# Peptides against a protein of PDB entry 7RZF, part 49

Target 1, 358 residues: chain A of PDB entry 7RZF
Amino acid sequence: PFQEEHLKQLYKIVPIKDIRNLYVTFPIPDLQKYYKSNPGHYLGHLIGHEGPGSLLSELKSKGWVNTLVGGQKEGARGFMFFIINVDLTEEGLLHVEDIILHMFQYIQKLRAEGPQEWVFQECKDLNAVAFRFKDKERPRGYTSKIAGILHYYPLEEVLTAEYLLEEFRPDLIEMVLDKLRPENVRVAIVSKSFEGKTDRTEEWYGTQYKQEAIPDEVIKKWQNADLNGKFKLPTKNEFIPTNFEILPLEKEATPYPALIKDTAMSKLWFKQDDKFFLPKACLNFEFFSPFAYVDPLHCNMAYLYLELLKDSLNEYAYAAELAGLSYDLQNTIYGMYLSVKGYNDKQPILLKKIIEKM
Target 2, 358 residues: chain A of PDB entry 7RZF as posed
Amino acid sequence: PFQEEHLKQLYKIVPIKDIRNLYVTFPIPDLQKYYKSNPGHYLGHLIGHEGPGSLLSELKSKGWVNTLVGGQKEGARGFMFFIINVDLTEEGLLHVEDIILHMFQYIQKLRAEGPQEWVFQELKDLNAVAFRFKDKERPRGYTSKIAGILHYYPLEEVLTAEYLLEEFRPDLIEMVLDKLRPENVRVAIVSKSFEGKTDRTEEWYGTQYKQEAIPDEVIKKWQNADLNGKFKLPTKNEFIPTNFEILPLEKEATPYPALIKDTAMSKLWFKQDDKFFLPKANLNFEFFSPFAYVDPLHSNMAYLYLELLKDSLNEYAYAAELAGLSYDLQNTIYGMYLSVKGYNDKQPILLKKIIEKM

## One batch from the design tools (peptide; made by RFdiffusion4, then SolubleMPNN)

Design b1_p11_4_s2 (from b1_p11_4, 6 letters changed)
Fold by OpenDDE base, seed 1:
Structure b1_p11_4_s2 (fold): chain B 358 residues (1-358), chain A 11 residues (1-11)
Amino acid sequence: as target 1 above (358 residues)
Amino acid sequence: MSAWPPRPTLP
């Protein structure tokens, strides 16, 4: 485990690739024994959330961050890390201290709200769906993986341990959250802008870096992080599937889509799944407009319309993706194409949201 | 993203 002298450190690292990344790392206890409650996953789900009121949403709104990942990472035996990693913009590279302040403001919000059983239940449900409908893996790779994790889990649970949550443990969530403090932080900034400004070389890979103590004034600033009213817990994910019923194959099922509705304004084709037998569907819509590609102006207007529509749907995109739903919007020479894919149970909800924004 | 992808270890 890191000693006090290894905490409150800043590393400026020169990458080989042209990347800008920030890593905010907290030493935490080994959580492996708590796999049935998985408090690190709970916190990673919230800190790494991409919806309205999330840490990422605020940092994106400022133009400082493109992507954010939060979660636990294995260390050596007996300890782990909780890491918040962001992809920095050029502007974000100038505001690292403020980015980290916002991280601590969000963490403070999580402390103020306390552990939420409904959030745990959503994580449980999502993981159960992921386990139940897991794709087939290559046998060799899968066997090797299972052999490795047998060191950590009972034989009877080895297949389920990485997925199935059983126990809501607010005490463990609070315990991990208590480790996410400025006095326990290690910061790494990765950027080519540090080239020629480093004084150390990593022994194994020759990575150039500089190590500095984070000033006490900066630590105090982060310790005094207030509640930022822009941060909110996510809303309940309405896209999580609950019905997995598969209808029996019709006796007269055709190998091709059958025309089931034909009107002056619409045609509808249907094909029942006769191959995969999954509680999933693909809804494809082609909208025809004589104005879509009549001239360059209309073509560009149609393009801009779809870009604006996609932007307006971003609030649902992440929640839908987590629940195994996706949508696609494309311009065509005839008008517009919409596709909705994933678990069929909540597709009507997503489709309704899309149509309401159109 | 809520899941930590396998990433290179930083020094």
Scores: peptide ipSAE 0.007, ipTM 0.504, DockQ to the pose 0.222; fails the geometry check
Fold by OpenDDE base, seed 5:
Structure b1_p11_4_s2 (fold): chain B 358 residues (1-358), chain A 11 residues (1-11)
Amino acid sequence: as target 1 above (358 residues)
Amino acid sequence: MSAWPPRPTLP
């Protein structure tokens, strides 16, 4: 385990590729034995959330970060890490201290709100869906994976242990949150901008780096992180499917889409799934407008409209994706194309939201 | 192959 001398350290690392990354790492206890509650997954879900009021949303709004990943990572025997990793913009590289401050502000918000059973339940439901409708994997890879995880889980649970949550353990969530403190932080900044400014070389890969102690004043600033009123817990994910009923095949089901509605304003084709028997659907809409491609101006206006529409839908995109729903919007020479895919149960909700923004 | 003819998409 890391000793005190290994904490509050900043590593400036020169990559081979032109990348800008920030890693904020906390040593945490080994959580393997708590796989049924998985407190690290709970925290990773919230810290890594991309919806309104999330850490990523705020950091993106400032132009500092492109992507964010939060979660537990395996360490050596007897300890793990919790890591927040962000892809930095050029501007973000200049604001690393402020980015980390925002991380601690969000963590402070999580402390203030306390563990939420409904969030755990959503994670449980999402994981249960993922398990139930898991795609077939290549047997060789799957067998090797299962063989590996047999060292960590009982034989009877080996297939379910990575997915099925069973116990809400607020005590364990709080325990992990208590480790996510500035005094326990290890920071790594990866950027080519450190080329020629390093004094050490990593033994195995020859990576150039510089190690510095984080100043006490900076640690203190992070320790005094406020709640930042821009941060909020996510809303309940309304897209999580609850109905998985597979309707019987219609007697007259054709192998091809059948025209089931024909009007002056619309045509509707339908094909029932006769192959996969999954509680999923694909909804495809083609909107026709004589103005969409009449001239370069209208074409550009149609493009701008779709970009604005996509932007307006960002608030739902992440929640829908988590729940196994997706949508796609494209310009066509005839107008616009919309696709909604995933679990059929909540597709009407997503579709309604899309149409309301149109 | 999508059973539907490729839709003309704007580049």
Scores: peptide ipSAE 0.000, ipTM 0.431, DockQ to the pose 0.026
Fold by OpenDDE base, seed 2:
Structure b1_p11_4_s2 (fold): chain B 358 residues (1-358), chain A 11 residues (1-11)
Amino acid sequence: as target 1 above (358 residues)
Amino acid sequence: MSAWPPRPTLP
């Protein structure tokens, strides 16, 4: 286990690949016994959220970070880590202290709001969906994984333990949040910019690094992180499917798409799933415009329109993706193409939002 | 995303 001397440390690491990463690590108690509540997953869901008012959204708006991942990681027996990892821009590499300040501001927001049962319920529902409709894995890999998991979970729960949440435990969420403090932090910055500026070499891989104590003034700055008004909890995810009914096969079901609507303005083809029997659908729309490709100017305008549309839809993209929905927008020589895929239950909601932005 | 990329082993 980490002693006090191992905390408040900064590691500057030289990678082999040209990558820029920041790892902000906190030692936490072993949460394995709390798998039914999984407080680390709850916090990872919020800290790693990509929607409006999220940590990532703010850091992206500043041009400092491209991606963010938050969550628990296994340590040795008896302890774990909570880690926030970001992909840094070149500019972000210059603002690491400020990035970490924003992390602590977001954590303070989570403390101020307290544990939210509705967020836990969303996590529970998402995980239940993921379990229920889990794809088949390669038997060898699956067996090896299950064999490993048997060391941690009861035999009766071994298949469900990694997915199915059962208990909302606000006390455990608060306990983990209490460990996410500046005095407990270990920071690693990975960048080629540290080449020739390191004084140590890792024994196993020969990785060059420098270890430094984080100055007390910086720790105090992070400890005094205020509530940043830009940070907000996510809104409820309206895309989480609740209906998984598989409709019976129609008597006249054809092996190919059938034309079910033919008008002057629209044609509609339909094919019922007769193979997979999943509560999923693929909606494909081709929009025709005689102006879309009439000349280079119109072609570029159509392209620009689609890029702006995609940008305007970013607020929904993450929530939809979490819920197993996706969309795709493409320019065509005839106009534009829209595809909406995933669980059929909430596809109309996503489609409506797309059309409203169009 | 909750999936951690493979970490460089910090000493």
Scores: peptide ipSAE 0.000, ipTM 0.475, DockQ to the pose 0.156; fails the geometry check
Fold by OpenDDE base, seed 3:
Structure b1_p11_4_s2 (fold): chain B 358 residues (1-358), chain A 11 residues (1-11)
Amino acid sequence: as target 1 above (358 residues)
Amino acid sequence: MSAWPPRPTLP
């Protein structure tokens, strides 16, 4: 476990690849025994959220960060880490202190709002769906994984322990939040820009790095992180499926898509799933326009339209993806292609939102 | 408790 001397440290690391990453790490207690409540997952879900008012959304809007991941990571027996990792832009590399300030502002927002049972319930539901409809894994890998986790979970729960949430424990969420403080932080910045500016070499891989203490002034700045009004808790995820009914196979089900509607303006083909029997569907739409590819101007306009449409849908994309829904929008030489895939229950909601933005 | 695999970056 890290002692006080290991906290409030900044590591500047030279990568082999041209990458720019920031790792903000907090030592936390071992949460393994709390797998039924999984407070680290709760916090990771919120900190790593990509919707409006999220940490990532704000950092992206500033042009500092491309991606963000938040969550618990295993350490050794008796301790864990909570890590916030971001992919930095070139500009973001210049604003690392401010990025971390925003992280603490978001964490402060989480403290101010307190633990939300509805968020836990969403996590529970999402994990339950993921468990219920989990794909078959390669037997060798799966067996090895199960053998490993038998050290941590009761035999009766070994299959469910990583997925099924049972207990809302606001006390544990608060306990972990209390560890996410500037005085407990370890920062690593990974960038080639540190080449020739390092004074240490890692023993095993020869990685060049520099270790510095984070100035007390910077720590104090982070400790005094205010409530940033741009940060908001996510809205309820409307895309979480609740109906998993599988309709009986029709007697006249064809092995191929059958034309079920033919009009002057539309044709509709349908094929029922006769193989997988999952509560999922694939909706594919091809829109035809004689103008879509008639000349370079129209082609570029069609492209621009789709880019704008995708941008307008970004607010839903993350929530849909979490819920096992996806969409795809593509230009074609004939017009536009739209695909909506995933659990069929909430596909109409996503489709409606797409059509309303079109 | 594996952190959710990083979202595959959309290519």
Scores: peptide ipSAE 0.006, ipTM 0.481, DockQ to the pose 0.140

Design b1_p11_4_s3 (from b1_p11_4, 7 letters changed)
Fold by OpenDDE base, seed 1:
Structure b1_p11_4_s3 (fold): chain B 358 residues (1-358), chain A 11 residues (1-11)
Amino acid sequence: as target 1 above (358 residues)
Amino acid sequence: MSPWPPRPTLP
């Protein structure tokens, strides 16, 4: 367990690879016994969210961060860590204090809003879907994994414990949030820019680093983090599937796509799944335009159009991905290709949003 | 949740 002397510390670390990372770490109690409510997953879902009003969205808008991951990590026996990790831009490396301020502003927003049962329900539903439709793993690896987790879970629950949420525990969420404070922070900055500026070497791996106390004035700034009006809780994820019905295979099902509609303006092929029997579909659209590839100007305009379209769809991309939906947009020599894949239940919603942005 | 990237050994 970290003592007070190990808190409010800044580590400047020299990596072998050319990477720029920030790790903001909080010691937290061991949450293993709370696997049925998993308060660390709840907080990781919100802090690591990529949608509008998220921490990542704000940090990206400033050009400081590329990616963000938040969640619990196992420590030694009897304690865990909550870690927020970001991939820093070159500019972000100069604004680490401000980045961390924004982290605490977002955490303060979570405190102000309090635990949300609907967010827990979404996490529960997502995890249930992930469990129900989990891919087959290699038997050897799977058996070894299960053997390992038997130390943490009852035999009857060993297969479900990592996935199925059962209990909404706002008290535990608040307990973890109470540990995410500036007085409990450990900060690590990883960058080659610290080469030749370190005074310590890690014994086992030879990693060069410098350790510094975070100034009290900086801690106070983070403690006084106000509510930033740019931060909002995510909206409900409309892409979470609820219908998993698999239609019976037609007696006359062909092994190849059949042409089911043929008009002057469109052709439609359909193939029912006769192999996987999953509540999933692949929708593929080829749009033809005589202007898409007529000359270099039109080709570049078509390219630019798709890049802008993709950018305009970013608001839905993360929520769709979480729900097991994906889309792809490509330029072709004939026009444009669109693919929508995943659980069939909410594909029409995603497709509609794509078409409305087109 | 994105899997945690390999973390450098923090002292």
Scores: peptide ipSAE 0.006, ipTM 0.438, DockQ to the pose 0.161
Fold by OpenDDE base, seed 2:
Structure b1_p11_4_s3 (fold): chain B 358 residues (1-358), chain A 11 residues (1-11)
Amino acid sequence: as target 1 above (358 residues)
Amino acid sequence: MSPWPPRPTLP
């Protein structure tokens, strides 16, 4: 177990690859016994959220961070870690203290709002979908994985324990949040910029690093993290599928797409799934414009239009992706191409949002 | 699967 002397430490690490990463780590109790509520997953979902008002959204807006991941990680027997990991920009490397301040501001926001049952329900639903429609894994890898997790879960639950949430435990969420404090932090910064500035070498891999105590003044700054009004809880994810009905095959189902609508302005082809029988669809749209590729100016305008459209859709992209939906927008010599893929239930919602932004 | 990047072994 980490003693007080192991907390409030900063590690400057020299990587082999040219990478810039920040790891903010908190020791937490062993949460394995609470797998049915999985409070670490709840917190990881919120801290790692990419939507408006999220930690990542704010840090991206400042140009400090490219990506963010939050969640629990296994330690040794009897303890775990909660880790927030970010990919730093060059500018972000200069603002690590401020980045961590924003992390604590977001954590403070989570404390102020308290545990939300609807967020737990979304996590439960997402995990249930992921379990139900899980792809086939390679048998060797799968058996090895199952053999490993048999040490942690009852035999009857071994297949479901990593996915299916059963209990909303606000007390456990609060307990974990209480561990996410500046006095419990371990910080690691990974950058080549520390080359020649280290004084220690790791025994196993020869990784060069420097260990420093985080100044008390910095800890106090993080402890006094206020509520940042830019941070908000995510909105409910409207893309989470709820209907998984597989429609019966039509009597006249063809192995090829059939033309089901033919007008002066549109043609529609349809093919029912006769192979996979999944509650998923692929919607493909080709839009034709005589102006799209008439000259270099129009071509560039069409390109710019799609880039702006993609940018405007970023607010939905993450929520859709979490729910197993995706879209793709491409320029063509004839106009533009749109593809919407994933669970069919909420595809119309995503499609509508795309069209409204167009 | 919590996609944790391979963590450098912190001492």
Scores: peptide ipSAE 0.000, ipTM 0.431, DockQ to the pose 0.153; fails the geometry check
Fold by OpenDDE base, seed 3:
Formats: structure tokens, C-alpha cells, sequence
Structure b1_p11_4_s3 (fold): chain B 358 residues (1-358), chain A 11 residues (1-11)
């Protein structure tokens, strides 16, 4: 485990590739025994959330961060890490201290709101769906993985332990949150901008780096992180499927899409799944407009329209994705194409939202 | 205990 001397450290690392990354790492207790509640997953879900009022949303709005990942990572036996990793913009590289301040502001928001059972329930439901409809893995990889996790989980639970949540443990969530403090932080900044500014070389890979103590003033600034009113807990994910009923194959099911509706304004083709028998559907819409590609102006307008539409749908995109729904919008020479894919139960909700924004 | 360097991005 890291001792106090290893905390409040800043590492400036020179990558081989032209990448800009920030790693904010906190030592945490070994949470393996708490896999049924998985408090680290709960926190990772919220910290890594991409919806409105999220940490990422705010950092993106400032132009500092492209992506954010939060979660627990295994360490050695007896300890783990909680890591927040962000992909930095060039501007973000100049604002690392402020980025980390926002991280602590969000963490402070989580403390202020306290553990939410509904959030845990969503995580539980999402994981249950992921487990139930898990894709087949390559046998060799899967067996090796299972063999590895047998060291951590009972034989009876080895298949479910990484997915199925059973217990809401607000005490454990608070315990982990209490470790996410500035006094426990380790920061690594990865950028080529540190080339020629390093004084150490890593023994194994020859990675050049510099280690510095984080100034006490900076630590204090992070400790005094206020509540930022821009940060909000996510709304309930309305896209989480609850109905997994698979309708029986129709007697007249065709191997190809059949035309089931033909009108002056629309044609509808349908094909029932006769192979996979999953509670999923693919909805594909082609919209035809004689104006979409008539001239360069209209083409550009159609493009702009779709970009604006996509932007207006961003608020739903992440929640839909988490729930196993996706959509795609594309310009065509004939107009536009819309695809909605995933669990069929909540597709009408997503589709409705898309159409309402159109 | 040498601080685990950030895992070099495996090529």
C-alpha cells in the first residue's frame, strides 16, 4: 500500500504516443469482499456519468476534457485504487489543477446528496441485463478469466459475482467516498509537452518522468472545493429495459423482410428474428425528400440539420447507451436515415424523443 | 515498493 510519502504526488510522464491524459488516483481498501454491493461500481457509475450535470459534461463544456472514466482498479492483495482518468485537450493540459478541483467539487456533491438507493437499483438492473444477455466469449479467454476469478469468488457465484448486485450498502459507499480526498491523491499527467523536462527514467520501459510534490496550497484549494451548482445527480434512466418477452415465431415468418404496410407516404417492412431469439429489435427509417440533395445549399442544410439534431439528442445518448440502446442518424442522397437498435422494450421511448426533436 | 508507474500504454 502507498504510504503517506507516496500521496500528494504529481507525476509528469512523457508518452511515446502523442497523448494527453490525466490520472487522478486514490488508494482505497480492498473491496473484493464487497462484490455483492460493489460500492466502487456505484461511484464509478456516477463519477464516470456523461449525462447533464455530470463531471464530464462540465469539463467538456469548458473545452478541457474529451473523455472521462472513473472506477475502481485492482491493486495488489489487500488494496485497490479508485482512478479518475480523463483525456485532456491542449487547453485542458493547462488547467489540470482546475480539472481536479471540479473532480473534488463533484465528489463533494456526491457526499452532500448521500448514497441513493435508486442509483444502486439502476446499476443492479443494468448489470442484470448485461449478465442475462451476455454475448458468447471465446472459450479460451473465458475459461482463463473464470480460472482467474475463482481465486476471489465462491465457485457457486463465480459466473455471477462480477455482474449481479445484491446489497445496497450506503455505509460502504460513504467509506469509499471518504477515501476520495485531496490528501490521498496521486496525480499523473501524461503529455509530450514534458519532453526534456524530466529527471527520471522508469526502469522497465524507459519511460521518462518527473515526480513532484503537489504544493500544500493546491491541496488546500482542493480540500476547500465548494458545491458547484452545475453538478447534479443524473436523472433516472428511462431506457432500462424491464420487459424481455420474446414473441413466438409467426407461422408465416419469412426469411426476408416482408412488406406489411404500403401507403402513399410510407412503406413498412418487417422481419421477425428467427435466429437469435433476443428481446432486441432494429428499427430503420429512411426519410425521402426531393430537397435533401437538390443542390449544394440544400445538402449543407440537411447536414447542418442532422448535426443540430444529434446535438439536441446528446442528453439521451449516454443513458440510452447504458441501457443497451443506440441510434444512428445519417444524411443520404435521398434524405436521411435513422436507426434505433437494442432492447425493444424501451425503443419506443427513444424513438419518440428523437421524433420530437426532429 | 516502487510506485507502479502508470501502465505504459501497451503499443
Amino acid sequence: as target 1 above (358 residues)
Amino acid sequence: MSPWPPRPTLP
Scores: peptide ipSAE 0.007, ipTM 0.435, DockQ to the pose 0.052
Fold by OpenDDE base, seed 4:
Structure b1_p11_4_s3 (fold): chain B 358 residues (1-358), chain A 11 residues (1-11)
Amino acid sequence: as target 1 above (358 residues)
Amino acid sequence: MSPWPPRPTLP
């Protein structure tokens, strides 16, 4: 396990690839035995959230990060890590201390709000959906995976253990949150900008790095992280499917899309799923405008319109994606193409939001 | 555990 001398350390690492990453790592207790409550997943879900008021949203707004991942990672026997990883912009590389401050501000927000059962329930529901409608895997890979996870889970639960949450344990969430403190932090910055500025070489892979103690002043700044009013818990994910009913096949089901509506302004084709029998649908809309591609100006206006529309929909994109919904917007020579895919239950909600933004 | 820097790969 890490000793005190291994905490509050900064590693500057030279990558082989041109990447810029920040890893903020916290030693945590072994949570394996708590897989039914999975407090690390709860925290990872919130810290890694991409919606309005999220850590990522704020850091992106500042132009410092592109992506963020938060979650638990296995260490060795008897301990784990909680890691927040961000892809840094060039500007973000200059603001690492501030980025980490924002991380601690968000963590402080989580402490202030306390564990939320509704968030756990959403995680539970999402995982249950993911399990229930999990795609078929290649038998060889699947069996190998199952054989591996048998070391961690009872035989009876081996298929479900990675997915199904059973117990809301606010105490464990708080316990993990209590480990996410500046005094327990290990920071690694990965950038080619450290080339020629390192003094150590990793033994196994020859990775060049420099190790430095994080100054006590910096630790203190992070310890004094205030509540940032920009940080908010996510809203309830309205896209989580709750109805999984599969409608019976129509007696006159055609092998091809049938024209079910034909008007001067619209045509509608429908094809019922006769192969997969999943509670999913694909809604495709082609919008025609004689002006969409009439000249370069209109073409560019149509493009700009879609880019703005996509930007305006970003607030829903992540929540929809988590719930197994996706949308696609494309310019066509005739106008615009919209696709909405995923679980059919909440597609109307997503579609409505898209149309309202149009 | 060795205080080696983490590899820049997350699962």
Scores: peptide ipSAE 0.010, ipTM 0.451, DockQ to the pose 0.087

